Peptides against a protein of PDB entry 2C5K. Designs and how they scored, part 73

Target 1, 91 residues: chain A of PDB entry 2C5K
Amino acid sequence: EDPFQQVVKDTKEQLNRINNYITRHNTAGDDDQEEEIQDILKDVEETIVDLDRSIIVMKRDENEDVSGREAQVKNIKQQLDALKLRFDRRI

## One batch from the design tools (peptide; made by RFdiffusion4, then SolubleMPNN)

Design b2_p24_1_s2 (from b2_p24_1, 12 letters changed)
Fold by OpenDDE base, seed 2:
Structure b2_p24_1_s2 (fold): chain B 91 residues (1-91), chain A 24 residues (1-24)
Amino acid sequence: as target 1 above (91 residues)
Amino acid sequence: LREAREELLKKVKELRKETEEREK
């Protein structure tokens, strides 16, 4: 069991949900689920903080290579940023 | 996601304790 990878997996699923919502709802405030999507965005942001924290702790152990995990978190951040821009630019 | 994050944080705490023990 790797809790880091589980969190990454769950986060990716949440990002996918947000992406699907945005692609089907280009009008802001026209759906009852918009507030929930906003909450998910915030939850992902908080999750990224925890992911980064875990990497910082792991870097203190010379026996673990965190480069792969850093790349995964970077990818999540990039996806989140892109989704946030799309979400905020909705008419 | 919250449950998975909680498990991650538990692991972080464990790793932190192990590091502190090695530094002593």
Scores: peptide ipSAE 0.300, ipTM 0.748, DockQ to the pose 0.157
Fold by OpenDDE base, seed 1:
Parts: sequence; structure tokens; C-alpha cells
Structure b2_p24_1_s2 (fold): chain B 91 residues (1-91), chain A 24 residues (1-24)
Amino acid sequence: as target 1 above (91 residues)
Amino acid sequence: LREAREELLKKVKELRKETEEREK
């Protein structure tokens, strides 16, 4: 069991859900799922914080090579930032 | 996602406890 990879996988699925929603709803507030998507965005942000914390602990306390995990989190951050921008720019 | 994240955080807490015990 690798909880880090499971979180990464679930996070990417959440980002995909957000992406699909934005694609179908380019107008702000036109759907009952709007609030749910906003909540998912915040949840992903909090998840990224936890992912970073886990990396710090693994590097310091377990002396593990975390370069690969850092790259994964970086990718997630980039995806989130792009989606947040698209979501906020909806008219 | 919440459940998976909780498992991750539990792992982090366990690692922290182990470190604290080693420092005693």
C-alpha cells in the first residue's frame, strides 16, 4: 500500500472532474454543481499541502529519494493553477 | 479522496512519532 500514490491518483481524478465541468459550463453559476466544483477545488488545494508535508517527512525522517514524488506534486499544482484560472474567468 | 488523504496523514503522524521516540 502506498497512500501517497493513492492520493495522487484520486487528486488527478478530481482535477479531471473539474476540467470536464468547466468544458461543459463556461458560464458561472448556471448549474447546481457549481458549489460542488468550488468545494473540490479547495479540497485539492488542501490535499496538495498534505502531499508536500508527506514529502518533507519522507525526505527528513526516512531519508528517501523524493524527487519523483516532488515532480508528481509539481504537476498537480500546475494542473490546479490552470483549472483555477479557467474557472475564475468564466462569465 | 478524503479517506486516502487521511491514510496519508496517519502515515505521516506515525513517522513523526517514530522520530520523536528516537530523539528521547
Scores: peptide ipSAE 0.298, ipTM 0.739, DockQ to the pose 0.155
Fold by OpenDDE base, seed 5:
Structure b2_p24_1_s2 (fold): chain B 91 residues (1-91), chain A 24 residues (1-24)
Amino acid sequence: as target 1 above (91 residues)
Amino acid sequence: LREAREELLKKVKELRKETEEREK
């Protein structure tokens, strides 16, 4: 079991939910679930911070090769940024 | 997600403790 990979998996699953919501709700405030989606966005953002923390510790304290993990987090950040932009642009 | 994150943070803390013990 790799807790890092589990977090990555769950994070991507949440991003997928957000993506689906945005595609179905192109108008802001048109659904009771919008507040929940906003909370998920915030939670993912905070989760990314924790992922970065774990990489820093593994690199510094364990001297592990974290290139692969850094790439995974970078990908998640890119996805989140794109979704945040789309979510905020809704009128 | 919150539970998985908690597990990750626990692992991070464990790694820190192990490092601290080795650095003594």
Scores: peptide ipSAE 0.302, ipTM 0.745, DockQ to the pose 0.157
Fold by OpenDDE base, seed 4:
Order: sequence, then C-alpha cells, then structure tokens
Structure b2_p24_1_s2 (fold): chain B 91 residues (1-91), chain A 24 residues (1-24)
Amino acid sequence: as target 1 above (91 residues)
Amino acid sequence: LREAREELLKKVKELRKETEEREK
C-alpha cells in the first residue's frame, strides 16, 4: 500500500465531486450543500500541502523516486485552481 | 481522505526519523 497514491486517488475523487456539483449548480447559494463543497475545496487545498511535504521528505531519501509524484501533484493543483475559478465565478 | 492523509503523514514522519538517524 502506497499512502501517497491513496491520497492522490481520494483527492481526485473529491475534485470530481466538486466538478459535478458546479456542473449542476451554476448559481451561487442555490443549494444547501454549497457550504460543504466549500469545505471540500479547502480540505483538498490542505491535502495538497501535505502531498508536497511528503515529496520533499522523500527527496531526502535516496531510495525514493519522486519524478512521477511531482507531476501528479501538479495536475491536482491545476484541477483545483480551475475548479476554484469556476466555483467563484458562479452568478 | 482524512484517514489516507493521516497515513501519509505517518509515513512522512517515519521517513524524517530515518533521515535523522542516518545523519547522526
């Protein structure tokens, strides 16, 4: 079991949840779940920090290959930023 | 997600300890 990959997987699932919510709710404040979605966005943001920390620590371990992990985190960051923008631009 | 993140952080702490021991 790789905790890093598990976190990445779970994070992507949360991002997908957010994406689906935005697709169905293009108007701000039109649903009671909006606050929950906002909380998820923040949780993902904090999770990314932890992912970055893990990569930094693993780089100090000569036996760890982080080449692919950095790309994965970068991808997650890009997805989050895009979702944040879409979420905030809702009328 | 919280549980998975906690496991990751535990692993990070373990790696930090290993590094510190090697540098001792």
Scores: peptide ipSAE 0.299, ipTM 0.746, DockQ to the pose 0.153

Design b2_p24_1_s3 (from b2_p24_1, 12 letters changed)
Fold by OpenDDE base, seed 4:
Structure b2_p24_1_s3 (fold): chain B 91 residues (1-91), chain A 24 residues (1-24)
Amino acid sequence: as target 1 above (91 residues)
Amino acid sequence: LREALERLREKVEELRKKTEELEK
């Protein structure tokens, strides 16, 4: 599989796992893993930045059509933002 | 580019390990 697609797929998987974890622990202070979740979310954010950079390189250096990849990254960003909102609103 | 994507793939693999530890 294309490494870009692999990164996209695995990133979405991690977001889904965190979302499922929050479902099981949807109260503030339910467990001691809040900092770990925040760290993972930050790492996902950085991964998205790197994916965007790779798209820029594909457009500039590889002269590839990246419309599909841009849509995929946009989707991951939306998923991350929704998850952050859910996590922050836990009560 | 390919090398950069390989590094990203390894980074996400480490993320997967972190989420797996979270689930234990």
Scores: peptide ipSAE 0.357, ipTM 0.853, DockQ to the pose 0.063
Fold by OpenDDE base, seed 5:
Structure b2_p24_1_s3 (fold): chain B 91 residues (1-91), chain A 24 residues (1-24)
Amino acid sequence: as target 1 above (91 residues)
Amino acid sequence: LREALERLREKVEELRKKTEELEK
């Protein structure tokens, strides 16, 4: 497995873990890890930026078809956005 | 490119460690 796919896979796994954590801690005052979650989500956001940059390089320097990889990154972005919404709407 | 992706992989590995601590 190439590094790009490994990053995609691992990133999605972390988002799933956070999503499950939020499910278990969806009540105000029932989560002492809010700052850590915010940090992780920020790191995921930066990871997505870096993935996009790698795709730009693949298109420009490697002349590679990146449509599948672009779709994967789009999917991760959607997953992140949904997770942010859940996190912000905790009661 | 490959070096950048390897660095990114290591970054996500650190993320995994953070999420594991979260679940602890």
Scores: peptide ipSAE 0.361, ipTM 0.854, DockQ to the pose 0.063
Fold by OpenDDE base, seed 1:
Order: C-alpha cells, then sequence, then structure tokens
Structure b2_p24_1_s3 (fold): chain B 91 residues (1-91), chain A 24 residues (1-24)
C-alpha cells in the first residue's frame, strides 16, 4: 500500500478510536485525558493539512488525477469535524 | 513527495501510540 493511502487509513482509524473513547467517557471531566484528546485532534488536523499539500504536489509535479484522493481527504475532514463537535458538546 | 508522505506516516504512527495509551 502506498504511503498516502496508509496515512488516510491510519488517520481514520485513530479518529474512530477517539470516537469510541468519547462514547465511554461522554461527560466533560469524566477523566483527566481531555488535554491528550485535544492534542491528538490537533495532530490529526495538521495531518490533513499536510495531506492537502501532498495533493497539490501530485497535481503540479506528478501531473496525476487527484480527484479520488481529494475525496478521501474531504471525508477525513468531515469525520474530524463531526468528532470535534461531539467532543465539545459533552456535558 | 515520497519522503514527505513517509514523514506523515511516521507522524500518524505516533498518533496511534497516543490513542493506544489513551485506551489503557
Amino acid sequence: as target 1 above (91 residues)
Amino acid sequence: LREALERLREKVEELRKKTEELEK
């Protein structure tokens, strides 16, 4: 598997793990891991930015059709945004 | 490009370790 697909796959997996963790800890202050979760989500956000940059390079330098990869990154962005909203709305 | 993607893969691997620690 090429590194782009590996990054996409693993990023989605981490988001799913965090989502499941929030399900088990759906109350703000339920544990002392809030800062760690926030840090992970920020790292995912930066990963998405870097994926977008790689797509720009693929279009420019590799002259590749990136429509499929753009759709994959868009999907991860949506997953991240949904998770952020869920995390922020914890009571 | 390839090296940049490899660095990203390493970054996500570190994220995996963080999520695993979170689950312990």
Scores: peptide ipSAE 0.365, ipTM 0.856, DockQ to the pose 0.062
Fold by OpenDDE base, seed 2:
Structure b2_p24_1_s3 (fold): chain B 91 residues (1-91), chain A 24 residues (1-24)
Amino acid sequence: as target 1 above (91 residues)
Amino acid sequence: LREALERLREKVEELRKKTEELEK
């Protein structure tokens, strides 16, 4: 499988897992995993930055049409932002 | 590029391990 697609797929999977965890733990302070969740979200954010960098390289060095990949990264960003908002709004 | 993406794949694999620990 294309490694870019693998990263995208796995990143979305992790975001879904965190989202499901928040569903089960929607009260802030009711678990000891808040810091871990924040760390994971930060790791996802850094992954997105690296995906953007890879797209820049694809444009520059590979001369590939990256429109589809840019849309995928945009979708992940939106998913991350929505998850952050949900996480921050926990009671 | 290929190597960079491979490193990124490994990073996400570590993320998967962290989320799995979170779910236990």
Scores: peptide ipSAE 0.360, ipTM 0.854, DockQ to the pose 0.062

Design b2_p24_1_s4 (from b2_p24_1, 12 letters changed)
Fold by OpenDDE base, seed 5:
Structure b2_p24_1_s4 (fold): chain B 91 residues (1-91), chain A 24 residues (1-24)
Amino acid sequence: as target 1 above (91 residues)
Amino acid sequence: LEEQRKELLEKVKELRKETEEKEK
């Protein structure tokens, strides 16, 4: 498995774990995990930049169809946005 | 969460290195 697919997989797993945490902790600033979650969400935003860069290079240098990879990144962006909304709406 | 975060960051480093090499 190439680094791109591994990053996609790990990113989605990380977001899923945060989503599960929010389900159990629906109050903002509830415990020591809050700052870590904020840091992870920032890491994911930066990871998306790296994923997009990878796609740009592939589109330029390789003849492979990148549509699948673009769809994966789009899905991660949507998952991130939904998670950020849940996180910010907590009282 | 922290262990998974560390793993993600390591994989991102690998991706970045590969991308940088291909950009040249």
Scores: peptide ipSAE 0.522, ipTM 0.892, DockQ to the pose 0.877
Fold by OpenDDE base, seed 3:
Structure b2_p24_1_s4 (fold): chain B 91 residues (1-91), chain A 24 residues (1-24)
Amino acid sequence: as target 1 above (91 residues)
Amino acid sequence: LEEQRKELLEKVKELRKETEEKEK
């Protein structure tokens, strides 16, 4: 796989792991994992910026259909937003 | 989580490098 697809895959896997953690820890706690999750979520936000930049460059220079990649990034953004909501709504 | 985080960050570095090369 190319770097873009690998990043997409790894990002989704990371978000899934966090989602599973939240399922097991449905209340906010003073766990070391809480801070790590916050850091990972920030990393994912920055990753999305890099994914979008790569798409912009492809649209400009490679003259290829990027609709599939745009859909993948959109899906990641939706997954991130849903995860943030779950994370923040924990009591 | 930390090991997967490291893997993601490494792949992001690769992507960013490739993108920066194309942006020039």
Scores: peptide ipSAE 0.523, ipTM 0.893, DockQ to the pose 0.864
Fold by OpenDDE base, seed 2:
Structure b2_p24_1_s4 (fold): chain B 91 residues (1-91), chain A 24 residues (1-24)
Amino acid sequence: as target 1 above (91 residues)
Amino acid sequence: LEEQRKELLEKVKELRKETEEKEK
């Protein structure tokens, strides 16, 4: 599997795990795990930058269709935004 | 969460390396 697809997969898994954590912890905390989640969300934001950079490079080759990869990144961005909203809405 | 975070970061390094090799 190419690095791009693996990163997409791992990013989705990471966001899913955080989402599951929020389900079990709907009250905002102030422990190391809460800080770790915030750090992971920042890691994901930076990961998206790297994914987009990869797509930009691929676009230089006219023989490569990047539409599928762009859709994957868009989906990750949507998942991230939804997760951030859920995380911030916790009481 | 921490182990999965480490895995993600490692794969991102691989992606970045590949991108840099193809860049310019």
Scores: peptide ipSAE 0.524, ipTM 0.893, DockQ to the pose 0.886
Fold by OpenDDE base, seed 1:
Structure b2_p24_1_s4 (fold): chain B 91 residues (1-91), chain A 24 residues (1-24)
Amino acid sequence: as target 1 above (91 residues)
Amino acid sequence: LEEQRKELLEKVKELRKETEEKEK
């Protein structure tokens, strides 16, 4: 599997794990995992930048359709935004 | 969470290296 697809997969899995955590911990608190989740969300934002850069390079240098990869990144962005909203709305 | 985070970051490093090589 190419690095792009692996990163996409791992990113989505990371977000899913956080989503599951929020389900079990729907109240904001001082749980040891709270700060880690915030850090992971920031890591995901930076990961998206790297994914987009990869796509830009492919558009320029490779004769391949990148629309599928763009759709994948868009989906991750949507998942991230939804998760951030859910995380921030916890009481 | 931390183990998966570390794994993601390592894969991102690989992706970034590949991208940087193509940018040169």
Scores: peptide ipSAE 0.521, ipTM 0.892, DockQ to the pose 0.872

Design b2_p24_2_s1 (from b2_p24_2, 13 letters changed)
Fold by OpenDDE base, seed 3:
Structure b2_p24_2_s1 (fold): chain B 91 residues (1-91), chain A 24 residues (1-24)
Amino acid sequence: as target 1 above (91 residues)
Amino acid sequence: EKKEEEEILKERSKKLREKLKKFP
């Protein structure tokens, strides 16, 4: 599988896992779990940076159509933002 | 350079998969 698509898949899976956890834990839980969620969200943010950079390189150096990949990254960003909102709004 | 970016993504994927174990 394409490394780009693998990362997209793994990123979305990670966000889904956290989203499901938040659904089961509508209030802030154990500090260790909350810290782990924060760390994963940071990892996702950094992953998005790397995804965007890879797209820039593809567009610049290989002159390939990246519209599909840009749409995928946009979707991940939206999913991340929605998750952050849920995470932060918990009591 | 594309190859270098792919290696970065592979590492990101590996790290994400390892942390998935913390939230089954």
Scores: peptide ipSAE 0.559, ipTM 0.900, DockQ to the pose 0.818
Fold by OpenDDE base, seed 5:
Structure b2_p24_2_s1 (fold): chain B 91 residues (1-91), chain A 24 residues (1-24)
Amino acid sequence: as target 1 above (91 residues)
Amino acid sequence: EKKEEEEILKERSKKLREKLKKFP
């Protein structure tokens, strides 16, 4: 499988799992789990940086059409932003 | 350089999959 597509899949899966956890835990109550969520969100942010860099390399060095991949990363960023907002709004 | 970026992404994928265990 394409490593880029694999990462996109894994990133969205991670965000979905955290979103589901927040649904089941609408109030913060377990400090260990809350810290783990923060760590994962940071990992996702760093993953997005790596995805963007790979796109830049494809455009620059391979002269490939990356419009589809850019749209995928945009979607992930939107999902992350929505999740962060939901996470921070919990009492 | 594309290959190098792919290796970085593979490591990111591995790390993300490992942490999936924490939130089933």
Scores: peptide ipSAE 0.558, ipTM 0.900, DockQ to the pose 0.817
Fold by OpenDDE base, seed 2:
Structure b2_p24_2_s1 (fold): chain B 91 residues (1-91), chain A 24 residues (1-24)
Amino acid sequence: as target 1 above (91 residues)
Amino acid sequence: EKKEEEEILKERSKKLREKLKKFP
C-alpha cells in the first residue's frame, strides 16, 4: 500500500479510537491515560507535518496532482482539532 | 527524496500502530 494512504488510515484510526475513549470517559480521572492521549495527539500533529512535507515533495519533484492528498490532510486536521476540543473540554 | 519521505511516513505508521494498542 501507498505509505501516504497507510499513514492517513492509521492517523484517522488513532483519532477515532481516542474519540471513542473520550466518549466512554468524559472525565479526566486517569492521569496516565490522559498523558498517553496527549502523546498520541502530539504524534498525530507531527505526522501531519510529515504528510504535508510529502505532499510538497510530490508536488515539486514528482509533478503529481496532490489535490486529493491535500484534502485528506485537511480532513485529518479538522478531525484532530475537533478531538482536541473534546479532550480539553472534559472535566 | 520521495523515498525519504515514504520512509518517514512508514515510521510514522509504525509508531501510530504501536500506540493503537493503548486504546483498543
Scores: peptide ipSAE 0.560, ipTM 0.901, DockQ to the pose 0.839
Fold by OpenDDE base, seed 1:
Structure b2_p24_2_s1 (fold): chain B 91 residues (1-91), chain A 24 residues (1-24)
Amino acid sequence: as target 1 above (91 residues)
Amino acid sequence: EKKEEEEILKERSKKLREKLKKFP
């Protein structure tokens, strides 16, 4: 499998898992779990940076069509932002 | 350089998959 697509899949799965956890835990509570969520969200942010860089390299050095990959990254960013909002607004 | 970027992404996937275990 394409490493880019693997990362996209794994990133979205992580965000979905956290989203499901927040649904079951609408209030902040377990400090260990909350800290782990924050760490994962940071990992996702760093992953997005790496995805964007890979797109730049593909476009510049490999002369490949990156429009589809750009759309995928945009979708992940939107999902991340929505999740951050839910996470931060919990009481 | 594409190969180098792919290696970075592989490591990201590995890390993400390991942390998935914490939220089944």
Scores: peptide ipSAE 0.563, ipTM 0.901, DockQ to the pose 0.821

Design b2_p24_2_s2 (from b2_p24_2, 13 letters changed)
Fold by OpenDDE base, seed 4:
Structure b2_p24_2_s2 (fold): chain B 91 residues (1-91), chain A 24 residues (1-24)
Amino acid sequence: as target 1 above (91 residues)
Amino acid sequence: EIEEEKEILEKRSKELKEKLKKFP
């Protein structure tokens, strides 16, 4: 098992589930769910930091090609940003 | 240190998996 790829998978799945929730709940009003979403988004941000650090260490210590992993993290960041925008724009 | 980073990621994975349950 590659923990990096597992985290990437889990992160994207989490973002997708939140995105689907927002689709079904296009208006804010459930404070409990809003807080849960905010907490998860913060966890995703921290996870991205961990992924980036992992890439740095991998590049430095293992001298491996990290371009693919960097692209994956970039994609997650874009997905996160898009989700944040949807989340914040809800009335 | 790669092994330390792997451990961190494994913990993140577990945490994310648990939170996934909140949005089935």
Scores: peptide ipSAE 0.372, ipTM 0.844, DockQ to the pose 0.858; fails the geometry check
Fold by OpenDDE base, seed 1:
Order: C-alpha cells, then structure tokens, then sequence
Structure b2_p24_2_s2 (fold): chain B 91 residues (1-91), chain A 24 residues (1-24)
C-alpha cells in the first residue's frame, strides 16, 4: 500500500506505451489517439506536480529521507521530456 | 498532511490506469 510508488509505476508505464505508439506512428495524423496522447501528457505533468508535493510534505511533516523518491520523480521528468520531444518532432 | 496527498495520488493512479486502457 504505497500510492506514491503505484503512481510512479503507472506514470512510467503510460509514458512507455505512448512512446511505443509514437514509434509505430512516426508521422502525426488525424488519429483520435493523437489528441488522447496530448491529454495524457498533460495528465502526467499534473501527476508529477502531485508527486513532488507529496515529497515536500513527506520531508516536512514526516521528516523522512526523500532522496529516493526525488530520484524517481526526476527519472519520470526525464522520460516525459524525451517523449515530448519525440511527439513534437513528428510531422 | 500525508493522508491528503495519498488521496490525491490514489485518484491520479485511477485516472492513469483508465488512460492506459486506451493504449494496450
């Protein structure tokens, strides 16, 4: 029972699935999934905000070491940025 | 409050899981 880790897992999985889709669809089109991808990317961004907030609260209120969780979020941010780049480069 | 943050994350998890279904 760790919502943080579950969200991390789900987020990474979502980004991976989108990345795979982009691989199969290297050219942007009118596919309904294109819009869905945009929505998901925004959801991921908001999710990252929530993850960061939880880390702040954990560090402040629980006085726990959050280095590991910070590293996880950093990794997700890197994955998101890479995916955005691939998504935006498509024509 | 940790419990509030957990609730937010749980909601996010549910949303993401639903989105995942669109990309099997």
Amino acid sequence: as target 1 above (91 residues)
Amino acid sequence: EIEEEKEILEKRSKELKEKLKKFP
Scores: peptide ipSAE 0.367, ipTM 0.842, DockQ to the pose 0.833
Fold by OpenDDE base, seed 5:
Structure b2_p24_2_s2 (fold): chain B 91 residues (1-91), chain A 24 residues (1-24)
Amino acid sequence: as target 1 above (91 residues)
Amino acid sequence: EIEEEKEILEKRSKELKEKLKKFP
């Protein structure tokens, strides 16, 4: 497995774990955990930048079909946005 | 270059894996 696919897998797993946490904790209260979630979400945003850049380089320098990878990143972005909404809407 | 991008992603993966431990 190449680094791109590993990062995609790790990112989705991270988002899923946070989503499960939010499901079990629908109210904010532990500042330490809330801050950690915010930090991870920021890391995911930066990870998406890294993934997109790698796609650009692959498309430019390797001339490969990157449509599948672009779809994966799009899916991660959608998952991130949905998670942010759940996170922010908690009482 | 693609090899540099792979290195960046490998580092990112390591970071994410470490943070995954905080939410088992």
Scores: peptide ipSAE 0.365, ipTM 0.840, DockQ to the pose 0.869
Fold by OpenDDE base, seed 2:
Structure b2_p24_2_s2 (fold): chain B 91 residues (1-91), chain A 24 residues (1-24)
Amino acid sequence: as target 1 above (91 residues)
Amino acid sequence: EIEEEKEILEKRSKELKEKLKKFP
């Protein structure tokens, strides 16, 4: 199994989990709850940084076609941005 | 409920980091 693909899968799963939570909780919770969600989103951002670094290494050292992987990371970033927007719009 | 979600996501996050270490 390709670790990159597994990380992509798990990252999208995490974002989906938060999205489902927001669907069930359209009103902002306690400050601690909001901070916890923000921390999880930061974990996703850090994961994206790691994914991007891996792509850079593949381009540099392995000379592989990374266009597909770049598209996957782009999709994750778009999903993250959409989720952040939903998160911020909650009352 | 949020604590349950947090625990799940934190575990997944840690797993992600370990998997990323397997990159060349």
Scores: peptide ipSAE 0.196, ipTM 0.733, DockQ to the pose 0.049

Design b2_p24_2_s3 (from b2_p24_2, 11 letters changed)
Fold by OpenDDE base, seed 3:
Structure b2_p24_2_s3 (fold): chain B 91 residues (1-91), chain A 24 residues (1-24)
Amino acid sequence: as target 1 above (91 residues)
Amino acid sequence: EKEEEEKKLEERSKKLRKKLEEFP
């Protein structure tokens, strides 16, 4: 299986999991998962960097059409930004 | 170099899945 697509899937699943958790726990500091959420978000950010690097290498060295993959990464970035905003707004 | 970037992604995937399983 394509490692790129696997990472995209896993990243989205993580973001969805956190989003669902925030829905059930919309008060900051009332649970013991604050640090874990922050760690996962950091991992997602670093994963996005690696995804972008992968695309750059494909475009440069393989000379392949990367428009589809760029769109996928853009979507993940949007999902991450929305989640960060929701996470930071918790009272 | 493509192979090396794929290896990085595979490791990221494994880490993400592990934390997903451990998350309540």
Scores: peptide ipSAE 0.639, ipTM 0.932, DockQ to the pose 0.854
Fold by OpenDDE base, seed 5:
Structure b2_p24_2_s3 (fold): chain B 91 residues (1-91), chain A 24 residues (1-24)
Amino acid sequence: as target 1 above (91 residues)
Amino acid sequence: EKEEEEKKLEERSKKLRKKLEEFP
C-alpha cells in the first residue's frame, strides 16, 4: 500500500468516526470523550502537515505531478474544518 | 528524503488506527 494513500484513508476514517460520534452525542455535556476528540483532531492537524510536507518533497526532489495528492489533502482539510465547526457548535 | 517522509506517514497511520480502535 502507498503510505500516502494509507494515511489519507486512516485520516478520513478518524474524521468520519468522530463525526458519527457527534451525531449520537450532540450535547457537549452528555459525553466523556471531549478531551479525546480534541486530541485526535490535533493529531489529524499534524498529519495534514506531514501530508503537505510529503507533497512538497515529491515536487521538489522527485519532480512528480502532485495535483491529485494536493486535491486529496484539500478534501481532508475541508472535512476537518466542517467537523471542527460541528464540534464547536454543540449545545 | 522521500523515504523519510513516507516513514513519518506510516507512523501517523499507526497512531491514527490505534486511536480509532480505542475510541468508543
Scores: peptide ipSAE 0.640, ipTM 0.932, DockQ to the pose 0.817; fails the geometry check
Fold by OpenDDE base, seed 2:
Parts: structure tokens; C-alpha cells; sequence
Structure b2_p24_2_s3 (fold): chain B 91 residues (1-91), chain A 24 residues (1-24)
């Protein structure tokens, strides 16, 4: 499988997992995974940086149409932002 | 350079999957 697509899949799975966790743990401080969630979200942010970099390289050096990949990254960013908002607004 | 970027992504995938497996 394309490493890019694998990363996209893994990133979305991780965000979904955290989102599901928050659904069952909607009160901040009532679980011991606060720091772990923050670390994972940071990893996702760094992953997005690497995804964007790969797109830049592909567009520049491979001269390939990257519109589809850009859309995928945009979707991940939106999912991340929504999750951050949900995470930060936990009671 | 594409190969280098793919390697970075592969490492990101491994890390994400590991964290996913370890997450409650």
C-alpha cells in the first residue's frame, strides 16, 4: 500500500479512537489518559506536517496531481480541529 | 526525496499504530 494512504488511514483511526474514548469519558480529570491523548494529538499534528511535506515533494518533483491527497489532508485537519474542540470543552 | 518522505510516513504509521494498540 502507498505509505501516504496508510498514514491517512492510521491517522483517522487514531482520531476516531480518541473521539470514541471522549464519548465515554466526557468529564476531564475522571480518567488517566489526559496526557496520552494530548501526546497522540501532538503526534497527529506532526504527522500532518509530514503529509503536507510529502505532497509538496510530490507536486514539485514528481509532477503528479496532488489534489486528491490535499483533500485527504484537509479532511484530517478538520477532523483534528473538531476533536481538539471536543477535547478542550470536556466538563 | 520522495523515498525519504515515504520513509518518514512509514515511521509515522508505525508510531500511530503502536499508540493505537496501546490506547485503552
Amino acid sequence: as target 1 above (91 residues)
Amino acid sequence: EKEEEEKKLEERSKKLRKKLEEFP
Scores: peptide ipSAE 0.641, ipTM 0.932, DockQ to the pose 0.827; fails the geometry check
Fold by OpenDDE base, seed 1:
Structure b2_p24_2_s3 (fold): chain B 91 residues (1-91), chain A 24 residues (1-24)
Amino acid sequence: as target 1 above (91 residues)
Amino acid sequence: EKEEEEKKLEERSKKLRKKLEEFP
């Protein structure tokens, strides 16, 4: 089992869930989940920090090729940024 | 230190999955 890949999967799944929720609730304040979404997005941000740290350790201490993992984290960051934009611009 | 970082990631996963299951 690879904890890094599990986290990547869980993070993307969470972001997709929020994205789908926003699609059904495209008006800010029209539901009771605003605070919960904000909390989850913060958790995702902190998760990304931990992912980056793990990559640094693998590269430095384990001498492993981290190019693929760096690309995965980059993709998650892009997904997060896009979701934040949708969330903040809800009418 | 690799093991320490993996433990952090495991805890993150558990938290994310729990919130996902509880989300409407």
Scores: peptide ipSAE 0.641, ipTM 0.933, DockQ to the pose 0.829; fails the geometry check

